Peptides against a protein of PDB entry 5OOQ. Designs and how they scored, part 12

Target 1, 227 residues: chain A of PDB entry 5OOQ
Amino acid sequence: YREDVRQVVTHPANALSFLQPGRLVEISVNGKDNYGWGAVVDFAKRINKRNPSAVYTDHESYIVNVVVNTMYIDSPVNLLKPFNPTLPEGIRPAEEGEKSICAVIPITLDSIKSIGNLRLYMPKDIRASGQKETVGKSLREVNRRFPDGIPVLDPVKNMKIEDEDFLKLMKKIDVLNTKLSSNPLTNSMRLEELYGKYSRKHDLHEDMKQLKRKISESQAVIQLDDL

## One batch from the design tools (peptide; made by RFdiffusion4, then SolubleMPNN)

Design b1_p30_5_s2
Fold by OpenDDE base, seed 4:
Structure b1_p30_5_s2 (fold): chain B 227 residues (1-227), chain A 30 residues (1-30)
Amino acid sequence: as target 1 above (227 residues)
Amino acid sequence: SEEEEKKKKEIEEKIKELLEKKLIAPPVER
């Protein structure tokens, strides 16, 4: 059930509007490499220049650049490529007893475990010397203030996810957490229907963005012709 | 529960302190 919630929350139609610079996100790469809470730098639609016909799942269709402060110190961070979520071998979080450094890593939406209800103030240029370390210090301070965990966005109250099937899922989770025996939802068919709804919503939003871009480009051309 | 309300208040106070220190920006809600 938690994974089902995560899939809905991290879908582009829901997540992207909350991935502002400085947004805290909990990061797990490939379900094994836990970087903890990081801060969003930016995001972009995933484009494969070598294979323009590449089709990605909704959760893999965007790349999110995040600052983490848990990168293993001897990780080959120089091999990291901006906007390439396929991380080089040896890129991993520090284990217990190992030293960590700050790094910017590109991740997919599928690598987001949770979206926090907090946004850090971010430096204007995160690539400048010492700026990643500044964000790393801010992350440490926030973690220190929330020993029980950073507050997570409420999917219903904060994210305004109003889908009936999702609300039913949330209610069932709440019942389970209160140790009330409720029959498990036949969740598989409902999840597919739910994804179908979000996929359609996302497509419409992307179409609107493309339309706005075309309008802006056309206006820029008109201004150039009037000069 | 009373315990849940207490935890909520503690979180709100911590957020307030972080805002005052300008460590975090105000939460964005839809």
Scores: peptide ipSAE 0.525, ipTM 0.913, DockQ to the pose 0.527
Fold by OpenDDE base, seed 5:
Structure b1_p30_5_s2 (fold): chain B 227 residues (1-227), chain A 30 residues (1-30)
Amino acid sequence: as target 1 above (227 residues)
Amino acid sequence: SEEEEKKKKEIEEKIKELLEKKLIAPPVER
């Protein structure tokens, strides 16, 4: 059920509106590399320059750049490519007893475990010397203040996910948290239905965004011709 | 529950302190 909730929460139709600069997100890459809480820098639609016809799943269709403070110190961070979520070999979080550094890593939405109800103040230029470390200090302080965990966005109250099937899922989880009784198998079929609804909504949102960009570009061209 | 309300208040206080220290920006609620 937690994974089902995660899938809905991290879907582009829901998540992207909450991925503002400084938004805290909990990061798990490939289900193995837990970076803990990081801060969003920016996000963009995933573009494969080598294969422009590449079709990505909804959760893999966007790249989110995040600052983490848990990168292993000897990780080859210089090999990181902006907006390439395929991380080089050796890019991993520090283990217990290892030293960590701050790094900006590109991740997919699928690598977001949770979205926090907090946003850090972000430097204007995160690539400038010392800026990642500043964010790292802020992350440490926030983590120190929330030893029981950083507050997570409420999907209903904060994210205003009003899908009836999702609300039913949340109610079931609440009941399960109280009674441990409901069967996980019935939720997967409902997830596919939810995905179908979200996919359509996302397509409309992307179409609208593309239309707005085209309008903005056309207006910019008109302004350039009038100069 | 009273315990849940207490936890909520503690979180709100911590958020307030973080805001005062300008460590975090105000939450954007939809």
Scores: peptide ipSAE 0.527, ipTM 0.915, DockQ to the pose 0.642
Fold by OpenDDE base, seed 3:
Structure b1_p30_5_s2 (fold): chain B 227 residues (1-227), chain A 30 residues (1-30)
Amino acid sequence: as target 1 above (227 residues)
Amino acid sequence: SEEEEKKKKEIEEKIKELLEKKLIAPPVER
């Protein structure tokens, strides 16, 4: 059930509108590399220049660049490529007793465990010397303030996920937390229908975003012609 | 529960302090 909630929350139709610069996200890469909480730099639709016909799942269709402060110090961070979520060998979080550094890593939506209800102030140029470390200090301070964990966005109250099937899922989780009676099998079949709804919503959102860009570009051209 | 309300209030206070210190940006209202 928690994974089902994560799948809904991290779907592009829901997550992208909350991935503003500085948004805190909890990161787990490939289900094994836990980087903890990081700060979003930016995101982009995943484009394969070598294979333009490549089809990605919804959760793999976007790349999110995130500042982490838990990168192992001897990781080959120089091999990191912006907007390439296939991390080089040796890129990993520091283990207990190891030193860590700040790094910007590209991840997919599927690598997001949780979206935080906090957004850091981000420097204008994160690539400038010392700026990653500044974000790293901010992350440490936030973690210090929330020893029990950074507040997570409420899917219903904050993210406004009002789908009836999702609300039923949340209610079932609440009941399970109280009664331990999981009927897990009945919920999986409705996930596909739920994804179908989110896919349609995402398409509409992207179309609207493209339309807004075209309008802004057209207005900029009109303003240039009026000068 | 009263304990849950207390925890919620503590979180809200911490968020307020972080906002005042300009460590975090204001929430984006939808």
Scores: peptide ipSAE 0.527, ipTM 0.915, DockQ to the pose 0.556
Fold by OpenDDE base, seed 2:
Structure b1_p30_5_s2 (fold): chain B 227 residues (1-227), chain A 30 residues (1-30)
Amino acid sequence: as target 1 above (227 residues)
Amino acid sequence: SEEEEKKKKEIEEKIKELLEKKLIAPPVER
């Protein structure tokens, strides 16, 4: 059930509107490498220049650049390619007792474990010297203040996910958290329907964004012609 | 529960402090 919630929350139709610069996200790459809480720099739609016809899953269709402060110090961070979520070998979080550094890593939505209800103030140029470290300090301070964990966005109250099936899922989770007894089997069919609904919403959102861009471009051209 | 409400208030206070320190930006609600 938690994974089901994560899948809904991290779907582009829901997540992208909350991935503003400075948004805190909990990062787990490939379900193995836990970087903890990082801060969003930006995101972009994943484009494969070598194969423009490549189709990605919804959760792999966007690249999110995040600042982490838990990168192992000897990780080959210089080999990181912007907007390439396939991380080089040796890129990993620091283990206990190891030193860490700040780094910007490209991740997919699937690597987001949770979205925090907090946004850091981000430097304008995160690539400038010392700016990553500033964000790293801010991350440390926030983590220090929330020893029990950074507050997570409420999918219903904060994200306003109003899908009936999702609300039912949330209610079931609440019931299960209070009572272990109810049979989990009936929920698989509802997930596919939920994904179908979110996929359609995402397509509409992208279409609207493209339309707005075209309108803006056309208006800009008109303004240039009037100049 | 009263404990949950207390925890919620503590979180809200911490958020307020972080806002005052300009460490975080205001939450975005949809």
Scores: peptide ipSAE 0.528, ipTM 0.915, DockQ to the pose 0.631

Design b1_p30_5_s3
Fold by OpenDDE base, seed 5:
Structure b1_p30_5_s3 (fold): chain B 227 residues (1-227), chain A 30 residues (1-30)
Amino acid sequence: as target 1 above (227 residues)
Amino acid sequence: SEEEEKKKKEIEEIIKKMLEEKLIAPPVSF
């Protein structure tokens, strides 16, 4: 259920409008490398210069640069390339007992576990000496202030996701969370079915939006050529 | 629930303090 919600929340149509500089996001890379809460620097549409014809999934079609304060100190951070979400070998969060440093890492939307309802003040130039450490200090302070966890954006109230299938999913989750005090297993299968239906409808809707944008862009180019 | 409302108020107070301290930026209008 949480994954189904995550897929909807992190979809470009929903997430991008909330990925302002300083937005807190909880980061998990490849389902195993948990960096905790980081701060958004910027984002861009993913472009593969080596393979311009590469087609990415919706959740992989954008790259988000984020400041994390949990990078393992001996990670080869110098090998990190902006807007390249394929992380070099050895890039990982610090384990218990290891020292960590601040780093800017490029991630996909699929690596966002949660979007926080908070934004940090971001330095004008995050690449300047000491700036990522300043953000790291702010992240530590925010985490200290919220021992029970950083407040997450409400998908309905805050993100204004009004999709009927999603609302039904959320209601089912709420009922399940209320009832999961009783029986967790039966409710997961129904949510997967709902998500599957939602995903198909949403994919079609996004495809239509993308097509409309492409048509509009093509018309704009034609108008520019006619000028 | 009353407990949920209490937790919400506590979070709002924390956010208010963090805004005053300029630790966090003002929220985006929802």
Scores: peptide ipSAE 0.546, ipTM 0.909, DockQ to the pose 0.680
Fold by OpenDDE base, seed 4:
Structure b1_p30_5_s3 (fold): chain B 227 residues (1-227), chain A 30 residues (1-30)
Amino acid sequence: as target 1 above (227 residues)
Amino acid sequence: SEEEEKKKKEIEEIIKKMLEEKLIAPPVSF
């Protein structure tokens, strides 16, 4: 269910209107390279100048430039090509114990795990010296302020996705979330561990992220309605 | 639930502070 939600949320018809400069997005490249939360710089339709007849899937048809603060320090960031989402070998997030740097990376919509309900105040020129680091500091501060996770956009309340099948899917997820939240186990710190274990056992890692995302999204929507 | 509303208010306060600090930009109208 989580991947299904992600596919709908990250579809160009839904996502692009929310990819303003500074929009927080959670990034996973190739399903393995988790950069965490980054900030959108801009986006453009993917055009292959070498192969103008290239056909991309909907989720690969746009390039989103994002600032991340989790790039491995020894990654070959100089090999990054603007508007090329095919990242060079060695471009990866820092692992535990490794140092990280700020970088702008081009990603596809398919690399977006979540769209946050927050936008950073962005520098006017992100390409200027030190500006990526400023965004990196802002990202760290936002993460510090939200230890339970950055609020995610609600697909229905915020993104106004009105597809009937999607609404049914969301309703099912809400019911599941309610059941999980009502479970005494969810009130325990052990729920995340148990759910993590369960998720790993059942390959529900994506489902857990989506649930957390949805919970975060619901929390973010609730705040926007009160503002 | 009351607890959910409390959490919501806490998040709103965090967001408000971050707006005041110009850490984040104002919400986009949806």
Scores: peptide ipSAE 0.545, ipTM 0.898, DockQ to the pose 0.729; fails the geometry check
Fold by OpenDDE base, seed 1:
Structure b1_p30_5_s3 (fold): chain B 227 residues (1-227), chain A 30 residues (1-30)
Amino acid sequence: as target 1 above (227 residues)
Amino acid sequence: SEEEEKKKKEIEEIIKKMLEEKLIAPPVSF
């Protein structure tokens, strides 16, 4: 059920409007490499210059650049390529007892475990010397302030996801969380069916285009106000 | 529940302080 919610929340039609600079996101790459909470720098549509005909899934169709403060110190961060979510071998979070550094990593939407209801105040130039470390310090402070966890965006109240199948899913999860004892396996199969229906009903590509336009318009307005 | 409301108020207070400190940016109005 949590995975099904994650799939809906991290879908471009829902997530992109919330990936402003400084947005906190919880990062898990390939379901294995947990970087914890990071801060969004920017995002872009994934373009394969070598294979323009490459078709990506919705969750792999965008690249999100995020600052993390949990990168293993001996990771080959110099091999990171901007807007390439295929991370080089050795790029991983620090394990217990290992030292960590701040890094900007490109991830897909599929690597977002949760979206926080907070945005850091971000430096204008994150690539400038010392700026990543400043963000890293801010991340540590936020984590310190929320020992029980960083507040997550409410998919319904905050993200305004109004899909009927999704609302039914959320209600089922609430019931399951309350009852703790009902057979999780039978309910997971129904959730996959609901997600499949959601994915089929929403021409997610058209919704994404509209959302991208709204985001672009909003960014243009913000740039005009900063002028 | 009263406990949930208390937790909500605590979170709001933390957020308020973080806004004052300019650690976080104001929420985006949707």
Scores: peptide ipSAE 0.549, ipTM 0.910, DockQ to the pose 0.671
Fold by OpenDDE base, seed 2:
Structure b1_p30_5_s3 (fold): chain B 227 residues (1-227), chain A 30 residues (1-30)
Amino acid sequence: as target 1 above (227 residues)
Amino acid sequence: SEEEEKKKKEIEEIIKKMLEEKLIAPPVSF
């Protein structure tokens, strides 16, 4: 059930509107590399320049750049390629007793374990020297202030996910948290139906984003022509 | 529950302080 919720929450139709700069996200890459809470820098639609016809799943169709403060110090961070979520070998979080550094890593939506209800105040230029470390300090401070965990966005109250099947899923989880007994499997089949609905919403969201970009670009051009 | 409400208020107070300190940005209006 938690994975089902995660799939819905991290779907582009739901997640992208909450991935503002500074948004806290909990990161797990390839289901094994847990970086903990990081801060969103930006995101972009995944484009394969070598294979423009490449089709990605919805959860792999966007790249999110995030600042983490848990990168293993000896990780080959210099091999990281912007907007390439295929991480080089050796890129991993620090284990217990190892030193960590701050890094910006490109991840897919599928690598988001949870979306926090908080946004860090982000520096204007994260690529400038020392800015990653500043964000890293902020991350540590937030974690310190929330020893029981960083508040997660409520999918219904905050994210306004109002899909009936999702609401039923949430109710079942609430009941299960109270009574561990009810059958999880029947809800997984409804996820495909949910995805079908979200795919349509995603298309609309992308269209809106593209439209907003075009409007912004056109306004910029108009302003340039008026200068 | 009363305990849940108390926890919620505590979280809100922590958030308020972090906002004042400019550690975090204002929440997006939902």
Scores: peptide ipSAE 0.547, ipTM 0.911, DockQ to the pose 0.620

